Peptides against a protein of PDB entry 3HUF. Designs and how they scored, part 147

Target 1, 320 residues: chain A of PDB entry 3HUF
Amino acid sequence: MWIIEAEGDILKGKSRILFPGTYIVGRNVSDDSSHIQVISKSISKRHARFTILTPSEKDYFTGGPCEFEVKDLDTKFGTKVNEKVVGQNGDSYKEKDLKIQLGKCPFTINAYWRSMCIQFDNPEMLSQWASNLNLLGIPTGLRDSDATTHFVMNRQAGSSITVGTMYAFLKKTVIIDDSYLQYLSTVKESVIEDASLMPDALECFKNIIKNNDQFPSSPEDCINSLEGFSCAMLNTSSESHHLLELLGLRISTFMSLGDIDKELISKTDFVVLNNAVYDSEKISFPEGIFCLTIEQLWKIIIERNSRELISKEIERLKYA

## One batch from the design tools (peptide; made by RFdiffusion4, then SolubleMPNN)

Design b2_p21_2_s3
Fold by OpenDDE base, seed 3:
Structure b2_p21_2_s3 (fold): chain B 320 residues (1-320), chain A 21 residues (1-21)
Amino acid sequence: as target 1 above (320 residues)
Amino acid sequence: KEEEEKKAEEEKKKLEENNEE
């Protein structure tokens, strides 16, 4: 989201969130959803127009800002952004930090981008929330992204957490739920006057972790916990691969259970399967190899003695 | 440092008063 603040009390010492939309900026406007009052005698009554675009799909992957357009409203002394005069037709900016000078005002409006990118675990929740979040200037998507700051966990009572949720946790993404999204939707008008009223997701995250025994106390408890072990996995999801990498595993990939030869078995401590393959092919598992699902692996890795538990299961099947 | 900041603020304020639009 874009946040503005200013020097010399020209914004009355307040920070403001700018959502996607158009704002008239000037000395003689009243603060509302489409106007920004700036208090200086060096500023025109109506000085500039700010236009913030909705996030693009690219912004979800890059964590880049919503495009910020500045137009001067034919003022005597013009408008500058980052010491450059704004062109007659307006200019668009993708920088995360903008110093906006209105006329000869010795104080600048400082606009900065607070990155927030929300990944959804399922397409249904994305479809429900994407429009509202985009109107807040929040990029949304389903795919894994290095720019992802938040991950929406689906609250299904009694269900195991998904691989996406597991991976989001281990990569230190803030896990949120629908309650946080609801809360975000309510603050839109209140944050016009005070950007600090934007809800902190950390409280939601803490509550999720505290109330769900499927999470370890911290990602650090699981990261590299299986260092020195080797696994093979079906070449399915990138998230599953990245999850196993974060556990410190050496990973081999295969396309089918038939590709698991004696050489692979000799170098592999266990095989990680998705639920569908595990359930369908459990009767035809290769001899002498420990096969488990990611969810079964997760139940082991959240235990304090995960290495001992894995070692015991590997030994049990080698001698069976 | 505080005296330099105060002088800079006073100079900015004088510049503002002279640039009325």
Scores: peptide ipSAE 0.037, ipTM 0.622, DockQ to the pose 0.089
Fold by OpenDDE base, seed 5:
Structure b2_p21_2_s3 (fold): chain B 320 residues (1-320), chain A 21 residues (1-21)
Amino acid sequence: as target 1 above (320 residues)
Amino acid sequence: KEEEEKKAEEEKKKLEENNEE
């Protein structure tokens, strides 16, 4: 989200969130959803127009800012952004930090991008929430991205957590639920004058982890917890691969269960399968190797003695 | 440092008053 603050109390000592939309900026406007009052004798009554665009698909992957357009409103001394005069038709900016100079005012408006990028695990929830979140200047998507700051867990009571949720947790993404999204949708008016009124996602996350026994206490409890073990997996999911890497596993990939030969078995402690393959092909599993799902593996990983549990299970099947 | 910042802010305010638009 874009946040503005200013030197010399020209914004009355307040920070403000700028959501996607258009703002008239000047000395003789009243603060509202479309106006920003700036208190200086060097600023025109109506000085500039700020226009913030909704996030692009690219912004979801890069964590880049919503495009920020500045237009001077035919003022005597013009407008500058980052020491450059704004062109007659206005200019657009993608920098994360903007120093906005209105006329000859010795104080600047400082606009900065606070990154918030929300990944969804469920496409139906994305479809429901994306429009509203985009109107808050929050990029949204389904795919894994290094720019993601938050992950929406589907609040299905009694369901096991998904691989996406497991991976989001281990990569230290803040997990949120639909209750937080509902709250975000209501704050738009309250944060106009005070950017500090933005809801804290960390409290939502703490409550999710505290109330769900399927989460370990911290990502650090699971990261590299299986260092020294080797697994094989189907080359089907990049997210599953990254999850297993974060556990410290050596990973071999195969294309079909038929590719699991004696050589692969000799180098592998266990095979990780998706639920569909596990359920359909149970009778066709190679002899002498431990096969499990990611969800079954996760249930072992969250235990304090995960290494001992895995070792015992491997031994049980190698010597059966 | 605080006194220098305060002095710089007072100088900026004087510049503002002289640059009325």
Scores: peptide ipSAE 0.037, ipTM 0.637, DockQ to the pose 0.088
Fold by OpenDDE base, seed 1:
Structure b2_p21_2_s3 (fold): chain B 320 residues (1-320), chain A 21 residues (1-21)
Amino acid sequence: as target 1 above (320 residues)
Amino acid sequence: KEEEEKKAEEEKKKLEENNEE
């Protein structure tokens, strides 16, 4: 989301969130969803037009800002952005920090990008929320991205958390739910004059973690907790691979259980399988190797004695 | 530092008052 603030009380000492949309900026406009009042004698009654575009698909992966367009409204002294005069037709900016000077005003409007990028665990939730979140200037998607700041978990009462949720947690992504998205949607109008009224997702996250025994107290409790162990994994998902990497595991990949030879078994402490393969192939597991699902592994790693637990299971199956 | 910033802001305000559009 774009946030603006200014020196010299020209924004009345307030910070403002700019959502995607068009804003007329000037001395003689009233603050609303499409106007920004700036208090200065050096600023025209209607001075500039700001246009913030909705996020692009690329912005979801890069964490780039929504495009910021500035047009001068034929003022006497023009408009500058980052010390450059805005062109007659307007200019577009993708920088995360903009210093906007209106006319000869000695105070600048400082626009800065607050990164917020929401990953969804399922396409149904994305389909439900994407439009509304994009109108807040929040890029959304399903795939893992280094730019993701928040992750929407699907709340099914009594279900195990998904691999996506596990990975989001270990990546230190703020896990949120639909209740937070609803709350975020309701505050849109209230944050027009006070950007500090933006709801804190960390409170929602803390409540999710506190009320769900499937989460450890912190990601740090699990990160590198299995350092020194080796696993083999079916090459099924990138998220599963990255999850196992964050546990500190050495990972070998295979395409089928038939590819697990004696050499791989000799170098591997355990095999990680998806639920479908585990359930279908349980009878055909190679002898002398511990096979488990990611969900079973997660139940081990959230325990304080995870290393001792996994070692005992490895020993049981090597000698069975 | 705070006194220098206040002086700079006061000079900026004086400049603003002189630059009416």
Scores: peptide ipSAE 0.036, ipTM 0.637, DockQ to the pose 0.088
Fold by OpenDDE base, seed 2:
Structure b2_p21_2_s3 (fold): chain B 320 residues (1-320), chain A 21 residues (1-21)
Amino acid sequence: as target 1 above (320 residues)
Amino acid sequence: KEEEEKKAEEEKKKLEENNEE
């Protein structure tokens, strides 16, 4: 989201969130959803127009800012952004930091981008929330992104957490739920005058982890916990592969259970399968190898003695 | 340092008062 602050008292000592939309900036306007009052005798009654665009699909993957347009309203002394005079038709900016000078005012408005990108675990929740979140200047998507700051877990009480949720947790992404998204929607008007009123997602995250026994105490308890073990997995999802990498596993990939030969068995401690393959082909598993699902592996990983537990299961099947 | 910052702020304020648009 864009946040503005200013030198001196020209913004009344307040920080303000600018959501996507159009703002008239000047000395003789009243602060509201479409106006920014600036208190200076060197600033025109109506000095500039700021226009913030909704996030693009590219912004979800890069964590880049919503486009910031500045237009001077035919003022005597003009407008500058980053020491450059704004052109007659206005200029558009994608820099994360903007120093805006209105006329001859010796104090600048400083605009800075606070990155927030929300990944959704399921398409139904994305479809429900994407429009509202985009109107807050928050990029949204389903695919994994290095720019992702928050992950929306589906509130299904009593269901196992998904692979996406497991991976988001290990990546140290802030896991949130629908209650946090509802809260974000209610504070939109209140944060216009004070950017500090933005709800703390970390409190939501702490409550999710505390109230769900399927989470370990920290990501650090699980990261590299299986260092030195080797697995084979069906080449199904990038998230599953990255999850197993974060556990410290050496990973081999295969396309079908028929590709699991004696050579693969000799170099592999266990095989990771998706639920559909595990349930359908359980009777046809190769002898002398431990096969499990990601969800079964996760149940072992969250235990304090995870390395001992997995070693016992590997030994049990090698000598059976 | 605090006295120099206060002087710079007073000079900026005087410049602002003289630049009425």
Scores: peptide ipSAE 0.037, ipTM 0.623, DockQ to the pose 0.088

Design b2_p21_3_s1 (from b2_p21_3, 9 letters changed)
Fold by OpenDDE base, seed 1:
Structure b2_p21_3_s1 (fold): chain B 320 residues (1-320), chain A 21 residues (1-21)
Amino acid sequence: as target 1 above (320 residues)
Amino acid sequence: SREEELKKLEEKEIAEREKEE
């Protein structure tokens, strides 16, 4: 989201969130969803137009800001952005920090991008929420991105958390739910409000962790917890691979259980399988290797003695 | 302070604008 603040109390000492849309900026406008009042006699009654575009698909992956367009409204002294005069037809900016000077006013409006990118684990939830979130200037998507700041967990009471949720947690993304998305949607109605009124996602996240025994107390409890162990995994998902990497595992990949030869077994402590393969082929597992699902692995990882638990299971199967 | 200098600049710019109107 874009946030503006200003020097010299020209914004009445308040920060303001700018959602995608068009704003007339000037001395003689009233603050509303389409107007920004600036309190300075040196500024024109109607001075500039700000236009913030909705996020692009690229912005979800890059964490780039919504495009910020500035147009001078044919003022005597013009408008500057980052010390450069705005062109007659307006200019567009993709920088995360903009210093906007209106005419000869010595006080600048500082616009800065607060990065928020929401990943969804469920395509149906993405379809439901994407339009509303994009209108808040929030990029959304399904695929993992280094720019993701938040992850939407699907609340199914009594179900195991997904691999996506596990990975999001270890990646230190803020896990949120539909309740937080509802709160975010209310912020759009209060566009004039102080940026400090933004709902705290961390409170939602803390509540999710506290109320779900499938989460450890912190990601740090699990990160590198299996350092020194080696696993083999079926090359099925990127999230699964990244999850195992964050656990500190050395990972070998295979395409089928038939590719697990004696050499691979000799170098591998355990094999990680997806649920479908585990359920279908559990009778045909190679002898002398510990096979488990990611969900079974997660149940071990969340325990404080995870290394000891895994070691015991490995030993039990090597000697069977 | 920087803020006091900026206020003095604003006062000058206000005075210039009032002469041009």
Scores: peptide ipSAE 0.146, ipTM 0.797, DockQ to the pose 0.031
Fold by OpenDDE base, seed 5:
Structure b2_p21_3_s1 (fold): chain B 320 residues (1-320), chain A 21 residues (1-21)
Amino acid sequence: as target 1 above (320 residues)
Amino acid sequence: SREEELKKLEEKEIAEREKEE
């Protein structure tokens, strides 16, 4: 989201969130969803127009800002952004920090990008929320991204957490739910005068973790907890692979269960399978190897004695 | 202070603008 603040109390000492939309900026306008009052006699009554675009698909992967357009409203002294005069037709900016000077006013408006990028685990939830979140200037998507700051967990009562949720947690992404998204959608008007009124996602996250026994106390409890063990997995999702890497596992990949030969078995402590393969092919598992799902592995990992538990399971099956 | 210097600059710019309007 874009946030503006200014020197010399020209914004009344307050920070303001700018959502996607158009704003008239000047001395003789009233603060609302489309106007920004600037308190200085050195600026024009109506001085500039700010236009913030909705996020692009690229912004989801880069964590880049929504495009910020500035147009001077034919003022005597013009408008500058980052010490450069705004062109006659307006200019567009993708920098994360903008120093906006209105005419000869020595006090500048500082616009800065606060990164918020929301990943969804479920495509149906993305479809439901993407439009509203984009109107808040929040990039959204399904795929893993290094720019992701928040992850939406689907509240299905009594369901196991997904691999995406597990990975988001270990990656230290703030996990949120639909209740937080609902709250975000309602605060748009209240944050016009004070950007500090933006809801805190960390409180939502803490409550999710506290109320769900499927989460460990911290990501650090699980990161590298299985260091020294080796697994084999089907060449499936990148998220599953990255999850196993974060556990400290040495990973071998195979394309089919038929590729699990004696050599692979000799180098592997256990095989990780997806639920569909595990359920369909359970009878055809190679002898002498421990096979489990990621969800079954997760249930072991969240225990305080995870290394001992997994060692016991490995030994049980080697001598069976 | 920087703020006091900026305020003096603002007062000058205000006075200049009031002459030009």
Scores: peptide ipSAE 0.161, ipTM 0.809, DockQ to the pose 0.031
Fold by OpenDDE base, seed 2:
Structure b2_p21_3_s1 (fold): chain B 320 residues (1-320), chain A 21 residues (1-21)
Amino acid sequence: as target 1 above (320 residues)
Amino acid sequence: SREEELKKLEEKEIAEREKEE
């Protein structure tokens, strides 16, 4: 989201969030959803127009800012952004930091980008919330991205957490739910006057972890907890692969259960399968190898003695 | 201070603008 602040109390000492939309900026306007009052007699009554665009798909993957357009409203002394005069038709900016000078005013408006990108675990929740979140200047998507700051967990009471949720947790992404999204949607009007009124996602995250026994106390309890073990997995999910890497596993990939030969068994401690393959092929598992799902692996990983538990299961099947 | 210098500049620019209005 774009946040503005200013020198010399020309914004009344307040920080303001600029959501996607158009703003008239000047001395003789009243603060609202479409106007920014600047308290200086050295600027024009109506001086500039700011336009914040909605996020692009690219912004979700890069964490880059919503495009910021500035137009001078035919003022005598013009408008500058980063010491450059704004062109007659206006200029567009993708820099994360903007110093905006209105006419001869010696105090600048400072605009800075605060990155917030929300990943969704399921397409239904994305479809429900994407439009509203984009209107807040928040990029949204389903795919994993290094720019993601928040992850939406679907509240299904009594269901196991998904691989996406497990991976988001280990990546130290802030896990949120629908209650936080609802809260975020309600504060849009209040944060116009004070950017500090943005709800704290960390409180939502702490409550999710505290109230769900499927989470360990911290990501650090699980990261590299299986260092020195080797697994094989079906080449089906990038998130599953990255999750196993964060556990410290050496990973081999295969395309079908028929590719699990004596050579693969000799170098592998266990095989990780998806639920569908595990349930359908359980009777045909190769002898002498431990096969489990990611969800079964996760249940072991969250235990304090995870390494001992896995070692016992491997030994039990090698000597059977 | 820098802030006092900026305030003096603002006062000057205000006085120039009031002559043009």
Scores: peptide ipSAE 0.175, ipTM 0.820, DockQ to the pose 0.032
Fold by OpenDDE base, seed 3:
Structure b2_p21_3_s1 (fold): chain B 320 residues (1-320), chain A 21 residues (1-21)
Amino acid sequence: as target 1 above (320 residues)
Amino acid sequence: SREEELKKLEEKEIAEREKEE
């Protein structure tokens, strides 16, 4: 989201979130969803137009800002952005920091991008929320991204957390739920007057962790907790691979259980499978190898003695 | 201070505009 603040009290000492939309900026406008009052006699009554576009799909992957367009409204002294005069037809900006000077006003409007990219674990939830979040200037998607700041878990009562949720947690992404999304949807109008009314996701995240025993106390408790162990995994998802990497595992990949040869067994402590393969192929598992699901592995790694637990299971199956 | 210099610049700009109105 774009946030503006200004020097010299020209914005009355307030910060404001600018959602996607068009804003008339000037001395003689009233603050509302489409106007930004600037308090200086040195600026025009109607001085500039700001237009913020909705996020693009690319913005989800890059964490880049919504495009910020500035147009001067034929003022005597023009408008500058980052010390450059705005062109006659307006200019568009993708920089995360904009210093906007209205005419000869010595005080600048500072616009800065607050990075917020929300990943969804569930396509149905994405479909439900994406439009509303995009109207807040929040990029959304399903795929993992280095720009992802928040991850929406699906609250299904009694279900295990998904691999996506596990990975998001270990990646130190802020886990949120539908309650937070609902809260975000309510603040749009109130934030015009006070940008501080934008909800902090940290409280939601803390509550999720506290109320769900499937989460460890911190990502740091699990990161590299299995350093020195080796696993083989079915080449299914990138998230699963990245999850196992964050555990500190050496990973070998295979395409089918038939690809598990003596060489692979000799260097592998255990095999990680998805639920479908585990359930269907459990009768045909190679002898002398410990096979488990990611969910079973997760139940072990959240324990304080995870290394000892895994070692015990490996030993049990080698001598069985 | 920088702030005082900026205020003086603003006052100057206000005075220039008031002469043109």
Scores: peptide ipSAE 0.163, ipTM 0.810, DockQ to the pose 0.031

